# Peptides against a protein of PDB entry 3QIS, part 357

Target 1, 334 residues: chain A of PDB entry 3QIS
Amino acid sequence: PSLELSRREFVFENVKFRQLQKEKFQISNNGQVPCHFSFIPKLNDSQYCKPWLRAEPFEGYLEPNETVDISLDVYVSKDSVTILNSGEDKIEDILVLHLDRGKDYFLTISGNYLPSCFGTSLEALCRMKRPIREVPVTKLIDLEEDSFLEKEKSLLQMVPLDEGASERPLQVPKEIWLLVDHLFKYACHQEDLFQTPGMQEELQQIIDCLDTSIPETIPGSNHSVAEALLIFLEALPEPVICYELYQRCLDSAYDPRICRQVISQLPRCHRNVFRYLMAFLRELLKFSEYNSVNANMIATLFTSLLLRPPPNLMARQTPSDRQRAIQFLLGFLL

## One batch from the design tools (peptide; made by RFdiffusion4, then SolubleMPNN)

Design b2_p30_8_s1 (from b2_p30_8, 17 letters changed)
Fold by OpenDDE base, seed 1:
Structure b2_p30_8_s1 (fold): chain B 334 residues (1-334), chain A 30 residues (1-30)
Amino acid sequence: as target 1 above (334 residues)
Amino acid sequence: MEEEEKREKLLKELEERVQKALQQFEEHLS
């Protein structure tokens, strides 16, 4: 069997978090026999492509002189955003289009990723007084490394923050300030807040706005701003309640005094974000008559975002563990 | 200059609001 490919090189410029890009090409059976094509893993890979890439269709049959369009879809989810922000991964891949009893055809994928405050650590963001797109990539790497070391020192209760020549970190990321302050000002009376989905175009505008500017006002509906906050919390590499404290939160869920002590042991930025979010959510609950928001709904929604099980325990989370996690958050909302 | 001064002013206003919210959190738990 033999194929002709209309294109073999693909460039995805300015790839952004949650923004789908598509490139298309044609494959034609220029042979005399039917052929089966498939994208196959390279020798050392488990998958035919990186997690942010997809081919559609990824396999199929072609009769002689038949042509099919293949879409190459690039989409950076929460699962790929952190490794792209750090530069650990890049918008580069090689796809192997295999023919049964035929040849391999290589496709080159290239491009550039634009860093996002989404999927960046709370520690790194507290050190960023500028929008992330104004921070040199080399400085982002340094900030992530330094932030990791500060988190570890904070958890170990060891050395005071070096009062050295580094500018004082923000108490909370400016992106969280902007999202929560907007919701506090404009969304407390919003009917069905956190229950109605935002618009995808508005979500992209909000993400781009937070990545590129420090706006006086966030664009989009209150629903889109609310969903952007949820997306931000979900995309954090380390949840607001650090994985190390997960089990202690569950164990303390019915003792409000122990719950407060557990939160006091969070790294400073995580602790401040948690307290700030709980203050906002309690204020939002005062307007429950207008916004249809109740403590059980909020606790259920935010539990999956703020109090995530460690990746190794995620598959073992019981209904009892979920209820304890909800009860832990309820103790800060009521 | 003018944009940077606006950013610094906004960041200061946000910092003051966060301080107030953090204080309210401590008062609620007391």
Scores: peptide ipSAE 0.426, ipTM 0.907, DockQ to the pose 0.744
Fold by OpenDDE base, seed 2:
Structure b2_p30_8_s1 (fold): chain B 334 residues (1-334), chain A 30 residues (1-30)
Amino acid sequence: as target 1 above (334 residues)
Amino acid sequence: MEEEEKREKLLKELEERVQKALQQFEEHLS
């Protein structure tokens, strides 16, 4: 069997968080026998591609002289955004198109990723007084490394920040403030807030706006701004309540005093973001007659975002654990 | 200049509003 490929090199320029890009190519059976093709893992890989890449179709049959279009889809989800923001991963891959009883055909994927405040740590964002797109990628790496070290020091109750050499971090990320302040100003009376989905185009505009500017006003509907806040919280590499405190939150869920003590043990930025969000959500609940938002709905929604089980426990979350997590948040909303 | 001054004003407003919200959080739980 033999294939002809219309293209073998693909470039995905300006890849962004949640923005789908597609490149297409054709494969043709230029042989005299039917053939089966499939994308196969490289040596030492478990998958035929990186998590942000997909081929469609990834396998199929071709009769002699048959041609099929294959789409290469690049999509950076919450699962890939953090490693791309840090430069740990890049928009580079090699695909192996295998032909059964035939040859391997190599496809080169390349491109560039544009960093996002989505999927960046709270610690790093608190150090960013400029939009992330104005921060050199090398400095983003340094900020994440420094942020990790500061988180560890904070958790260990070690020596206070040496105030001397670095600009004082923000109390909360400017992106969180911008989203929350917008919602506070404009969305408190918005019917079905956090229940109605935003528009995908508006979400992209909000993401791009937060990544590139410090706007006076966030673009899009209140629903899109609300969903952008949810997406932001979901995309955090470490949830607002750090994984290390997850079990303690569940264990304390029915003791408000212990709940407050657990929150006090969060890293400064995480603690501030948590308190700030709870203050906002309590304010939003005062307008429940207008926005149809109640404490149970908010607690249920934000629990999955703020109090995520550690990755190793995700598959084991019981209904009881979820109820405890909701109860933990309710103690800050009521 | 104008954009930087706007950014500085917004960052200052952030600090003030966040501080107020954090205070309100503490007052509510006290």
Scores: peptide ipSAE 0.388, ipTM 0.898, DockQ to the pose 0.847
Fold by OpenDDE base, seed 5:
Structure b2_p30_8_s1 (fold): chain B 334 residues (1-334), chain A 30 residues (1-30)
Amino acid sequence: as target 1 above (334 residues)
Amino acid sequence: MEEEEKREKLLKELEERVQKALQQFEEHLS
């Protein structure tokens, strides 16, 4: 069997978080026999492509002289955003299009990723007084490394050694402040806040706005700004409640004094973000008659975002663990 | 007002408002 490919080189320019890009090409069976094609893993790879790439269809059957369109879809989700922000991964891949009993055809994927404040650590963002797109990539790496070290020092209750050289970190990321301050000003009376989805176009505008500027006002509807906050919290490489404290939060869920002690052990930026969010959510709950938001709904929604199971806990969160996690947050909302 | 002066002002407002919100959190739990 043999194929003709209309294109073998694909460039995805200016790839952004949650922005789908598509490139299409055609494959044609120029042989005299039917062929089955599939994208296959390279040697030592578990998958045929990187997590941010997809081929559709990834396999199929072609009769002689049949042609099929294949879409190469680039989409940076929460699962890929952090490694792309750090430059650990890049918009570079090689796809192997295999023919059964035939040849391999190589496709080259290249491009550039534009860093996002989404998927960046709270520690790094607290050190960013400029939009992330104004920060040199080299400095982003340094800020993430420094942020990791400062987090570890904070967890160990070590005194920061280098008080002298680094500008004082923000108490919370400017991006979180911008989102929450907008919601506080304009969305407290918004019906179905956090229940109605935002518009995808508005979400992209909000993300781009936060990545490129420090706006006086966030664009989009209150629903889109609210969803952008949820997306931001979900995309954090480490949740607002650090993984190290997850089990202690569950164990303390019915003791408000222990719950406060657990939160006090968070890294400074995480602790401040948690407290800031809880202050906002309590304010939002005062307007429950207008916004139809209640403590159980908010606790249920934000628990999944703020208090995530550690990745290494192969154990599925039990219904009991979920209820404890909700109860933990309820103790800060009531 | 230069864009930088605007940003510095916004960052100052951030620090002040965040500090107030953090105080409100502590007052509620006291």
Scores: peptide ipSAE 0.402, ipTM 0.901, DockQ to the pose 0.806
Fold by OpenDDE base, seed 3:
Structure b2_p30_8_s1 (fold): chain B 334 residues (1-334), chain A 30 residues (1-30)
Amino acid sequence: as target 1 above (334 residues)
Amino acid sequence: MEEEEKREKLLKELEERVQKALQQFEEHLS
């Protein structure tokens, strides 16, 4: 069996978080027998492609003189955004199109990624007084490394070494402040806030706005700004409540004094973001007659974002653990 | 120059508003 491929080299320029790109090519059976094709893993890989890439269809049959269109889809989700922001991964891959009892055909994938404040750590963002697209990639790597080292020092109760003349970090990321301050000013009376989805086009505009500027006002509807806050919290490499404190939050869920002590042990940036979000959400609850927002809905929604189980415990979360996690947040909303 | 001054002003407003919200959080839990 043999295949003819219309193209073997693909370039994905200016790949962004949550923006789908598609490139298409044709494969044709130029043989005299039916053939089966499939994308296969390389020798050292578990998957035929990187997590941000997909082929559709990834396998199939072709009759003699049959042609099929294959789509190569590039999509950066929350699962790939952090490693692309740091430059640990890149928009580069090699696909192996295997023909049963035939040859391997190699496809080259290349391109560039544009960094996002979505999927960047709270610690790095607190050090970032400019939009992320104005920060050199080399400096982003340094900011993530420094942020990791400061988090470890804070957890170890090591006295901060004299912070050399490094600019004082922000109390919270400017992106969190921009989103929350917008919602506080304009969305307190918004009916069905956090219950109605935003528009995908407006979400992309909000992401691009936060990545490229420090705006006076965020574009889009209150629903899109509210959903952008949820997406931001979901995309964090580490949740607002650090994984190390997850079990202690569950164990303290019915003792408000212990709950406050657990939050006081968070790294400064995480603690400030948590307290700032709780202050906003309590203010939003005062307008429940207008916005239809209640404490149980808010606690249920934000628990999944702020108090994520560690990756090793995700598959073991009981209904009792989920209820304790919700009760922990309720103690800060009521 | 004007954009940098606007950014500096906005970051100052951030620090002041965040500090006020953090204080209100401490007062509510006291």
Scores: peptide ipSAE 0.434, ipTM 0.909, DockQ to the pose 0.809

Design b2_p30_8_s2 (from b2_p30_8, 17 letters changed)
Fold by OpenDDE base, seed 5:
Structure b2_p30_8_s2 (fold): chain B 334 residues (1-334), chain A 30 residues (1-30)
Amino acid sequence: as target 1 above (334 residues)
Amino acid sequence: MEEEKKRKELLEKLEKEVEKKLKEFEEHME
């Protein structure tokens, strides 16, 4: 069997978080026999492509003289955003299109990724007084490394950061403040807040706005701004409640005093973000008659975002663990 | 210059408003 490929080199320019890009090519059976094609893993790879890439279809049959369109879809989800922001991964891959009883055809994927404040650590963002797109990539790496070291020091030593450094970190990321301050000003009376989805186009505009500017006003509907906050929290590499404290939160869920003590052990940035969000959510609950928001709904929604199980425990999360996690958060909302 | 000034003023506002909200949190938990 043999194939002709219309293209073998693909460039995905300016790849962004949650923005789908598609490149298409054709494969044609220029042979005299039917052929089966499939994308196959390279030697030592478990998957035929990186997590941010997909081929559609990834396999199929072609009759003689048949042609099929293949879409190469690049999509940076929450699962790939952090490694792309750090430059640990890049928009580069090689796909192997295999023919059964035939040859391998190599496709080259290349491009560039534009860093996002989404999927960046709270510690790094607290150090960023400029939009992330104005921060040199080298400095992003340094900020992530420093953020890791400061998180460890904060957990071990409880030493206050020396207030005298000309680059005092923000108490919370500017991006979180921008989102939450907008919601405080404009969304407290918004019916079905956090229940109605935002518009995908508006979400992209909000993400781009936060990545490129420090706006006086966030674009989009209150629903889109609310969903952008949820997406932001979901995309955090380390959840607002650090994985190390997950089990302690569950164990303390019915003791409000212990719950407060657990939160006090969070790294400064995480602790401030948690407290700031709880203050916001409690304020939002005062307007429940207008916004249809109740404590149980909010606790259920935000628990999955703020109090994520460690990756090694995700498969073991019981309904009891979920209820304890919700109860933990309820103790800060009531 | 004007944009940098606006950004600085906005960050100063952030610090004040966040500090206020953090204090409101503490007062509610006491």
Scores: peptide ipSAE 0.535, ipTM 0.937, DockQ to the pose 0.834
Fold by OpenDDE base, seed 1:
Structure b2_p30_8_s2 (fold): chain B 334 residues (1-334), chain A 30 residues (1-30)
Amino acid sequence: as target 1 above (334 residues)
Amino acid sequence: MEEEKKRKELLEKLEKEVEKKLKEFEEHME
């Protein structure tokens, strides 16, 4: 069997979080026999491509002189955003298109990623007084490393917060403040807030706005701004309640006094974000007559975002664990 | 200069508004 490929080199410029890019190419059976094609893993890889890449179709049959269009889809989800923001991974891959009883054809994928405040740590964002797209990549790496070290020191209670440093971190990320302050001002009376989805175009505009500017106003509907907050919280590499405290939150879920003590042990930025979000959500609940929002709905929604099980426990989360996690948040909303 | 000044003023506003909300949280949990 033999194939002809219309293209073998693909460049994905300016790849962004949650923005789908597509490149297409054609394969043609220029042989005299039917052939089966498939994308196959390289020798040490479990998958034929990186998590942010997909081929469609990834396999198929071609009769003699038949042609098929293959789409190469680049999409950066929450699962790839953090490693791309840090530069640990890059928009580079090699695909192996295999023919059964035939040759391998290599496709080169390249491009560039544009960093996002989505998928960046709370600690790094608290140090970031300008939009992420204005921050040199080298400084982003340093901010992530320093943020990790400060998180560890804070969890160990080893460092008094030197409140006197000239480069004082923000109490919360500016991106969280921009989203939440907008919702406080404009969305408290919004019917079905956090229940109606945002528009994908508006979500992309909000993400781009937060990555490139410090706006006076966030673009889009209140539903899109609300969903952008959910996406932001979901994309955090470390949830607002650090993984180290997850089990303690569940164990304390029915004791409000212990719950407050557990939250007090969070790193400063995480603790401030948690408290700030709880203050917002309590304010939102005062307007339940207008926005149709109740404490159980909010606790259920935000529990999955704020109090995530550690990756090693995620597959083992019981209904009881979920109920305890919800109860933990309810103690701050009521 | 003017944009940088506006950004600084916005960050000062952030700190003040967040501090207020953090205090509101504490007062509710006491």
Scores: peptide ipSAE 0.529, ipTM 0.935, DockQ to the pose 0.848
Fold by OpenDDE base, seed 2:
Structure b2_p30_8_s2 (fold): chain B 334 residues (1-334), chain A 30 residues (1-30)
Amino acid sequence: as target 1 above (334 residues)
Amino acid sequence: MEEEKKRKELLEKLEKEVEKKLKEFEEHME
């Protein structure tokens, strides 16, 4: 069996978080026998491609002289955004198209990724006084390394950050402030806030706006701005409540004094973001008559974002653990 | 120059508004 491929080299330029790109090619059975094709893992790989790449179809049958279109889909989700932002991974892969009882065909995937404030650590973002797209990639790496060291110091020692340095970090990321300040000004009376989905085009505009500028106003509907905040919190590499404190939050869920003590042990940026979000959400709850938002809905929604189980415990989360996590957050909303 | 000035003014506003909200949080938890 043999195949003819219309293309073997694919370049995905300017790949962005949550923006789907597609490249298509054709495979043709130029042999005299039916053939089965499949994309196969390379040696020592578990998958035929990296998590941000997909082939559709990834397998199939071709009769003699039959042609099929294959789509190569590049999509950076929350699962790949952090490793691409840091440069740990890149828009580069090699696909192996295997022909049963035939030869392998190699496809080269290349391109570039544009960093996002989505999927970047709170610590790094607090040091970024410019849009992330204005920060050199080399400096992003340095900021993540410095951010890790400051997180570790903050967990071990409640040392006040020296107030006098020209390089003093922001109390919260500018991106969080931009989203929350917009919602506070314009969305307090918005009916069904956090219940109505945003528009996908507006979400992309908001992400691009936050990555490239420090705007006076965020584009899009209040629903799109609200969903962008949820997407931002979900995409954080470390949740607002650090994984190290997860179990202590559950254990303290019915003691408000212990809950406050647990939050005080967060790294400074995480603690500030948590407190800032709680102050916003409590203000939003004063307008429940207008916005149809209640404490149980908000606690249920934000608990899954702010208080994520560590990856090793995710498969073991009980309904009781979820209820304790909700109760922990309710103690800050009421 | 004008854009950099606007960005600086916006960051100064951020620091002030966030500080206020953090204080509002503390006052509620007392």
Scores: peptide ipSAE 0.534, ipTM 0.937, DockQ to the pose 0.838
Fold by OpenDDE base, seed 3:
Structure b2_p30_8_s2 (fold): chain B 334 residues (1-334), chain A 30 residues (1-30)
Amino acid sequence: as target 1 above (334 residues)
Amino acid sequence: MEEEKKRKELLEKLEKEVEKKLKEFEEHME
């Protein structure tokens, strides 16, 4: 069996968070026998491609003189955004197109990723007084390392020795403030806020706006701005309530005094973001007659974003654990 | 120059408005 491939080299320029790119090529059976093709893992890989890449179709049959189009789809989700922002991963891969009882065909994938404030840590973002696209990649790495060290020092109750002349971090990321301040000013009377989906084009404009500028106003509808806040919180590498405090939040869910004590133990940026979001959501609840928002809806929605179970416990989350997590947030909304 | 000034003024506004909201949170929880 043999195949002819129309192309073997693919370049994906300016890959962005949540922006789908597609490249197509053709495979043709130029032999005299039917062929089965499949994309196969390399010797040390569990998957045929990296998490941000997909082939469609990834397998199939070709009759003699048959031709099929294959799409190579690049999409950076919340699952790949953090490792691409840090430069730990890159837009580079090699695909192996295997022909049953035939040879392997190698495809080269290359390109560049553009960093996003989505999928960046709260600690790093509090140190960024410029849009992330204006920050050199080397400085992004340094900011993540410094953020990790500050988190570790805060957990160890170590007094930071070097009050070096590093510019004072922001109390909350500018991106969170821009989204929340917009919603506070313009969305308190918005009917079905957090219930109506945003527009995908407007979401992309909001992401690009926050990555490249510090705007006076966020573009798009109030629904798109609200959904952008949810996407931002979902994409955080560490949730607003750190994984280390998850179980303590569940255990304290019916004691408001202990709940406040647990939140006081968060790293400064996480604590500030939590308190700022709760202050906003309580203000939004005062306008429930206009926006159709209630405490149970808000607590249910934000619990999955702010109080995520650690990855090792995700498969074991009980309905009781979910109810305790919701009750924990309700104690800050009522 | 004017853009950098506007960015600085916006960040100063952020710090002030966030500090106010954090204080309002504390006063409500006491």
Scores: peptide ipSAE 0.534, ipTM 0.937, DockQ to the pose 0.767

